# Peptides against a protein of PDB entry 9GMZ, part 115

Target 1, 343 residues: chain A of PDB entry 9GMZ
Amino acid sequence: TGFPLELLTRPATERLAYFENYTVAHPRLKEVYEILMRTIAEPAGASFIFVYGASGVGKTTLRLRVEQKLTELALPKLESDRARVPVVGIEAIAPESRYFNWKEYYTRALITLEEPLIDHKFDYGVRGISRDNFGKINVESKVVAPALRRALENALIHRHPDVFFVDEAQHFGKVASGYKLQDQLDCLKSLANMTGILHCLLGTYELLTFRNLSGQLSRRSVDIHFRRYCADSPEDVQAFKSVLLTFQQHLPLAETPNLVDHWEYFYERTLGCIGTLKDWLKRVLSDALDREATTITLKDLQKRALSVAQCQKMFKEIQEGERQLSETEADVQNLRSALGLGA

## One batch from the design tools (peptide; made by RFdiffusion4, then SolubleMPNN)

Design b2_p15_6_s2 (from b2_p15_6, 6 letters changed)
Fold by OpenDDE base, seed 3:
Structure b2_p15_6_s2 (fold): chain B 343 residues (1-343), chain A 15 residues (1-15)
Amino acid sequence: as target 1 above (343 residues)
Amino acid sequence: MVIEVDPASAEELAA
């Protein structure tokens, strides 16, 4: 079924919001979703989940769908346990300075834990943390990072989320020295250990650097590779075409555009990343709605496409990540063969 | 462990 036809009579803002909120359930998203949900339900002593893949593959969409599902599954229990938060998710911000701002990270995590209108007043045991009249946390400037960490530890223990999500987690790695990266991983490990809360870090292939730096985290982590669609796989090409077909049916325009006939151009400019595809189509839809256009054309697509130079840069980053994974897989196979274990 | 899952079983994530 396509978009609701009633949207054609609605304001451009509602039409755009419909498409922004629409999620295509594509094979790779479903696969990673199922693995992630199973891993959250049965961590088997894991303290971390790493979800890595290309920029724009759809990691944020995955997170939001898992957060929604965990919330839905928790609703019957939340009626009796008003202190519980089923899931918490934050986005890591790239530090403006060479140092990760832990004070800001802890503050954002605390705010996110309390954004659900939980009637249960929790005292964080830290002076200078208060709730406003809207139930939002206010953190006074005098509150230092160690105090905010203790407040977050106490809040996570009290709220008992099934998982703590950190999106764009590669931003932890952008700290100028490998030592600072290790210190950050040790800090996250300490937070997970102190709270008993499972942490899920979502990010680009730069997260592989985190995996390699901490052999101890590797022993307590589950790795999930969110792959892009590959043009050398007939199955992946068919899945990508099916996504284009679904998007063209869900663009709230009077005339359904033929996106599928241009699948190679869409693949060239998205590298098989569905998030990149969706964001491109959002920009084109916004332009079409602003012009009161009945459809979108190839020329409209070309105006909002990533440049060839941008795609070449992104593709090099993807190839490097895929290479590192393939080398690791080969090393595991070589180790198994050397141990007399079958492949 | 990288878990490879077979691409065939991905039923519709309900919107």
Scores: peptide ipSAE 0.007, ipTM 0.476, DockQ to the pose 0.050
Fold by OpenDDE base, seed 1:
Structure b2_p15_6_s2 (fold): chain B 343 residues (1-343), chain A 15 residues (1-15)
Amino acid sequence: as target 1 above (343 residues)
Amino acid sequence: MVIEVDPASAEELAA
């Protein structure tokens, strides 16, 4: 069933917000969602989950859906345990300098962890961390990174989230090389070990470089590859067309646009990444609503499409990531064969 | 935020 027809009489802001909040449950998203939810429920001694895939594949959507579900599942327990936070999620920021800003990371993590619990006073054991009258955490500039780390460790232990999400986690690896990158991995590993909290790092294929640097993390990590849809797979093409059909039914316009007939053009400009597709359609919908248009045309799509040069760059980054994974899979198969376990 | 699988989308693509 399409969008609620009542939206056609609503302001453009409500119509756009409907589409922004709408999520197509496409096969790859469902698969990764189920794997991630199961792994969070039964980590089997894992301290880390790595979720990697192309930029715009839908990792942030996955995170938000898991956060929502974990919150819903925790509601009955939160009535009895007011100190508990079911889930915490932050985005790693690209460092402005050659060094990752751990002070900022810990500060943001503390703020995010404590925002839901305005009424619950927690002593962080650190001078210069306070709550304002609105329950917001204030961190004084004099508080050093080691003190913020201790505060975060104490907060994570006290709040005991089922998982700690770090989105854009490839940013840990971008600035550090060699020994410094190992120190960052050891820092994250130590945080997970000291708190007993499962960490889920979501990122691009650049996250693989970060993962591969620690042979010790490999033993305590679960890997989840969030794949794009591939045009060489008939099943993936059909799934991509189904996503287009669902989106065209959920665009709050007077006339349903035919997106499916243009599936090849949508594929060319999204590389099979549903997040990229949704962001494109959102921009086009916004333009259509601003013009009070009844539908979306191919010309409207072309106006907001990624350039061929952008797509070529993104495709090279995807191909490099997929190549690295294929090499890793081949190495696993070679190891299995050498062990006599078969392929 | 509803994850809707429109079951109709599978039927319309099979037609």
Scores: peptide ipSAE 0.008, ipTM 0.533, DockQ to the pose 0.521
Fold by OpenDDE base, seed 2:
Structure b2_p15_6_s2 (fold): chain B 343 residues (1-343), chain A 15 residues (1-15)
Amino acid sequence: as target 1 above (343 residues)
Amino acid sequence: MVIEVDPASAEELAA
């Protein structure tokens, strides 16, 4: 099935928006989605979920799909409990300083949790937190981080989301010392424990350092590896080609481009990361629509491709992350063998 | 803006 043909008569902005909103349900995305949804439904005493994988693998797409589904499933309950929020999702910002800004984090979390459209207004019990005439949360500059934390704890308890998402969570790790990183993780753990709200941290393989630093987090965390497609696996190559086929059918152009015949070039410049692929095709589609082109050419693709140097850097980061995971799996097997638990 | 998963893309990848 292709894009709706009526889009060919629509403005370039609508054609681009169609492709931006289109999501290919590729095998790795489905697998991780099902594991994540099941884990949110039945956390089994877990306080954290870690979702890690390469930059551009599709973690943000996964988050948005889970947020949508949790919202849909909660609708019948939200009619009876107008105080409830089904899910909260924020993106962690890279700190300008070597220190994570907890005040900004708590403020952004509060603003996201308290949508203006929620009829049932909560009193935070904190001076300097107010709502404007539109119901938007305003935090005065004088409000200190400990007060914002208490406000967030109270809001999370009152709104009782099924999960709290933090995207780009590797940014918590950008601290000058391992001790400061552990203290930050202990703060997040304390927030999850005090509220009883499950936290899901999505990030790059740098997130693995967080998992290894706290033996207590390891006991109360579920780990989900969002893998890229690998060229050494025939099944992964076939899945990647199928994704290219689906994208070429959903590019709202008069002539369907042949992307599949160029699969090796697409793989070389995306490393098997579907988010990177989608972002590339989006840029190329935008350029084609601006020129009123009937199709996309190889020259159009080459103009918007990542450089070989960028791909080499990204590939080294992926290989290091995949290596660390393989070592962890070997350590588990060695531990089992040492305990006299058979393979 | 709700990103719709095209169910057809899921079937095409499973085939």
Scores: peptide ipSAE 0.007, ipTM 0.493, DockQ to the pose 0.286; fails the geometry check
Fold by OpenDDE base, seed 5:
Structure b2_p15_6_s2 (fold): chain B 343 residues (1-343), chain A 15 residues (1-15)
Amino acid sequence: as target 1 above (343 residues)
Amino acid sequence: MVIEVDPASAEELAA
């Protein structure tokens, strides 16, 4: 199965949009998706889910797929409960300053939670939060972060989503000198506890710093490692080649490019991260469509590849994250052995 | 940008 052949007669914008919207259901994505969906359905008293992995592994794709599925599953209930929002997902923004901007976070969360199409008007009890004529939430500049927090707490309680997603959540760890990372975690913990809403934080291996800071969070959190494909694993190499084959079939070009024969080069420049691979192929496809090319070549791939220096930097960050996890797993095994608990 | 997830690809993830 490949792309619809009718796309070859369509505008370049439509052909590119097809590929952008296409998602490969690769083994690691399926595994993490199943664990995440099960954990959301049966949180067992957890207040947090941490999903961590390399930049470009596909965490945003995972989030969007789960958001879609939760929305679909909620549709029958939304007819009877018009106040309910099934899921809310935001991306945490890298602060321009050394401080995480809680005001911006709460504002974005409120705007996302209160989509214009929600018929049920909710009064947040906060002056300076209103809806415009289009139903969009407007937050006046005078509204302070503690007031926005109270508004978000009330909105989350009223809308009762099954989960609140925060993508790029490593940005909560960007605290300036004098602020404790613990204070940020306590703020998030308080929000989850007061609302009763399960929070899912997706981010890089920098999220592991949150695991180490609070033994209380660890008791109320589920950890999900979204692994990349590793070249030292024959199974992972085969899965990565299968992803290349699938993308090869779904590039809306007149001649199917041979991506699989270049798998080592794709691996070298993506480090086994499927999101990085998709973004690379999207750039190359865009260039090919602009030239009205029938296919893509190795030369076209090379023009849009990450530099070796970028890959080396990314690989060091990945290796450090993978090492920290491996050490933690070994420490747990050592602790169990020392306690006389069988492995 | 609403990523319209192809329903067929969503079913393949759910299966």
Scores: peptide ipSAE 0.007, ipTM 0.462, DockQ to the pose 0.104; fails the geometry check

Design b2_p15_6_s3 (from b2_p15_6, 4 letters changed)
Fold by OpenDDE base, seed 4:
Structure b2_p15_6_s3 (fold): chain B 343 residues (1-343), chain A 15 residues (1-15)
Amino acid sequence: as target 1 above (343 residues)
Amino acid sequence: MTIEVEPASAEELAA
């Protein structure tokens, strides 16, 4: 089943929005989704979930789908508990400075947690935090980071989300020294402990540094590896081709482009990352719609492809992350052997 | 809208 044919008579904006909102439930996304949903439902004393994988693998898509599902599951309970927020999700911002901006992080988290639909007024207990008549939070410039933290702790306790998502969480690690990274982790750990709220950090393989720095976090964390598709696996190649076929059928164009015949080129320029593939196709679709084209050509794909140099850089970052994980798996086997447990 | 990807048949991948 392809896109609704009625879209061909609709404005370019509606056609593009259809594709933007379209999500392919590819095998790796489904697997990670099921693990994440189960872990959120039964955290078993975990305070953290780490979801790591290549840039453009689809972590943001995973987050948004989990947020949607948790919201849907909470709807019957939200009628009785008007103070509850089922889920909160933010994206960590890359610091412009050498230091992570905690004031901005806490402010964004507070703003996201206080959706306009929540009728229940919450007193943050902090001077300079107010809610307007439209329910929007205003934070005065004089409010300091420790006060914003207390406000967020109180808000998280009061709203009691099932999980707190932080996307692009590798930005916590952009600190000039390993010691300062430990301080950031201790801050996050303290927030999770004080609120009792499960935290899910999504990010690149740079999140592996978080696991290595805190032997206390590792005991209270669940690790989820969101893998890319690998060209050396026949099953992964087949899954990647199936994703291309699905996108081909869901591009709202008059003539269905043959993407599958170019699967090697798509793989070369996405490294098996479905998010990168979707973003590429979205750019190409936008260009095709702007020129009222009936289909997408290889030339159109080439115009919006990542450069070979960009792909080579991304591939080196992926290989380093995959290597670190492989070393960890070997360390587990070595530990088992050393404990007298069979490998 | 989430669409499940069924494994494409060899025929669907050749088309």
Scores: peptide ipSAE 0.016, ipTM 0.581, DockQ to the pose 0.452
Fold by OpenDDE base, seed 3:
Structure b2_p15_6_s3 (fold): chain B 343 residues (1-343), chain A 15 residues (1-15)
Amino acid sequence: as target 1 above (343 residues)
Amino acid sequence: MTIEVEPASAEELAA
């Protein structure tokens, strides 16, 4: 089944919004979704979940789907417990300076925890945190990071989410020194321990550097590798083609474009990352809608494709991440073999 | 609301 045909008579904004809000349930997304949902339900004493994978693999889509599902599952309980938030998700911002802005992080986390559906006014016990007439949190400039942290700890305890998501979590690792990186890990660990809230950090393979710096976090963390599709796997190629077929059916255009015939070109310019593919198709769709075009051509795709140089850079970053994981897996296997545990 | 759809099967790609 394709897009609703009624969209062809709708404004370009509605047509684009349809495609933006459309998600293909591709095999890797389903697998990681199931693992993540199970881990959130039964963390088994874990304080952290690390979800790592290539940029544009679909980590944000995964987060949003899990947030939606956790919200749906919590609805019956939220009727009785109006203070509870089922899930909280934020995106980590790259620091403009060599220092991570914890004040901004805590402020954004507080704002997200207090989004307008929560009728119950919580007093954070911190002067200079107020709610506006719309229920939005206002944080006065005089409020310092330690006070915001305490406010967030209190809010997380009171709202008791099943998980706290941090997307783009590799940005914690972009701090100029290994010492500062350890301090950031210790801050996050302390927040998780003080609140009892499970933290899920989603990020690129740069997150592995962050994860590996804390042997203590490793003991209380679950790792989830969100893999891309690989062209050397027939099954992965077939899954990637199936995703292209699904997207071509869900582009709200008068004539269905043949994306599948160009699968190698799509693979070359996405590296098997479905998020990168979706973002590319969204840009091309936007251009087509602006021109009132009936379909998308290869020339339209080429205009919005990542450059070969961009793809080569991204591929090197992916290969380095995949290599580090493969070495770790080999080390585990070598340890098992040395212990007399079967392969 | 995000619409979740399964990708086409291998059989649908061969047709």
Scores: peptide ipSAE 0.016, ipTM 0.561, DockQ to the pose 0.924
Fold by OpenDDE base, seed 1:
Structure b2_p15_6_s3 (fold): chain B 343 residues (1-343), chain A 15 residues (1-15)
Amino acid sequence: as target 1 above (343 residues)
Amino acid sequence: MTIEVEPASAEELAA
């Protein structure tokens, strides 16, 4: 079934919001979702989950859906434990300097953990952290990073989330090389160990460089590869066409556009990344609604498409990431063969 | 296999 037909009589803002909030449960998203949910429920002594994949594959959508589900599952327990937060998610910020801003990271994490709706006041044990009259956390500029870390450790222990999400986690690796990157890993490892909270780092294939630096993290980490759809796989092509079919049915327009007939063009300009596809269609829908158009044309699609140069750059980054994973898989296979375990 | 990519409403990912 398509979009609710009543949306055709609604303002453009409501029609756009419907599509923005709409999520296609495509096979790769479902698979990664189930693996992630199971791993969060049964971490088996893991302290880290790494979710890596192409930019625009849908990692943020995955995170938001997991956060929603964990919140729903926690509701019955939250009635009895008003201090508990079921899940916390932050985005790692690309550092402006050669150093990761841990002070900002800890501040953002504290602000996210301490949502105003939590009636239970917690003493952070740190002077210069307060709640305003609306329950929002205020961190004074004089509070130093080690004090913010202690406050975050205490908050994570007290709130006891099932998982701590860090989106765009490749940003930890961009600034530091050598020993400084190890220090960042050790900092995150220490935070996870001190709090007992499972950390899930979501990022691009650049996250693999960060993951590979610590042989100790590898023993306490679960890896989840969020793959794009590949045009060389008939199953992946069929899944991608099915996503296009679903999106065309859920564009709140008077006339259903034929997206499926243009699947090759959609694939060329998204590289099989469903997040990139959704963002493209959102831009095109916004333009169509602004013009009070009845449908979307190929010309409308072309106007908002990524350039060939952008796609070529993104594809090189994907190929490098997929190559690194293939090498890792080959190394595992070689190790298994050398151990006599077979393929 | 028609992979019916049913749009998971927030409800269908909850099921």
Scores: peptide ipSAE 0.017, ipTM 0.494, DockQ to the pose 0.172; fails the geometry check
Fold by OpenDDE base, seed 5:
Structure b2_p15_6_s3 (fold): chain B 343 residues (1-343), chain A 15 residues (1-15)
Amino acid sequence: as target 1 above (343 residues)
Amino acid sequence: MTIEVEPASAEELAA
């Protein structure tokens, strides 16, 4: 099934919004979604979930889909428990300084937990946190990070989400020393332990540094690798072509563009990352709609492609992450063999 | 509203 043909008579903004809101349920997304949903339902004493993979693999799409599903599943319970928030999702911001801004993190988390539509207003016992006339949380500049942490702990306990999502979580790792990175991990661990709320950190392969730093986190964490599609796997190539065909059918243009015939070029410029592919197609669609074009050409694709230099940089970062994971898997197998536990 | 769609089958790619 393609896009609704009625979109061809709609404004360019509505046509673009359709494609923006469109999600292909590709095999790797489904696999990671099922593992993540199962882990959230049955954390088995885990306090953390780490979801790591290439930039542009689709981690934000995964998060948003899980947030939607958890919200849907919670609706019947929210009628009886008006204080409950089913899920909380924030994006960690890249610090302008060499240090992660905990004050900003806690403020964003509180603002997200205290959505204006929540009827049950809670007083967190912190001076300088208020609601405006629209129910939006206002945090005065004088409120210090330890006070915001206590407010967030109380908010998380009171709202009791099934999971707390932090997207772009590699930004916690942007510290000048290993000691400071450990302090960040201990802070997150303490927040999860004090609240009893499961934390899910989504990020790039830079999250593997968190896995290696704390043998105590490894005992209370579940790791989920969101893999890209690999050109050396026939099954992965077929899945990638299937995604291209699906996007081809869902571009709201008068003539269906032939994306599948250019699959190698799409693979070269996305490295098998479906989020990167979608963002590329979105830019090309926007340009086509602005020109009132009937279709997308190879020239239109080339105009909005990532440069070869960008792809080479991104590929080196991916290869390093994939290598570290493969070495870790081999080390576990070698350790099991050396212990006589078998494969 | 996010529309979740399954990717086309291998049969749809061969057609």
Scores: peptide ipSAE 0.012, ipTM 0.545, DockQ to the pose 0.941

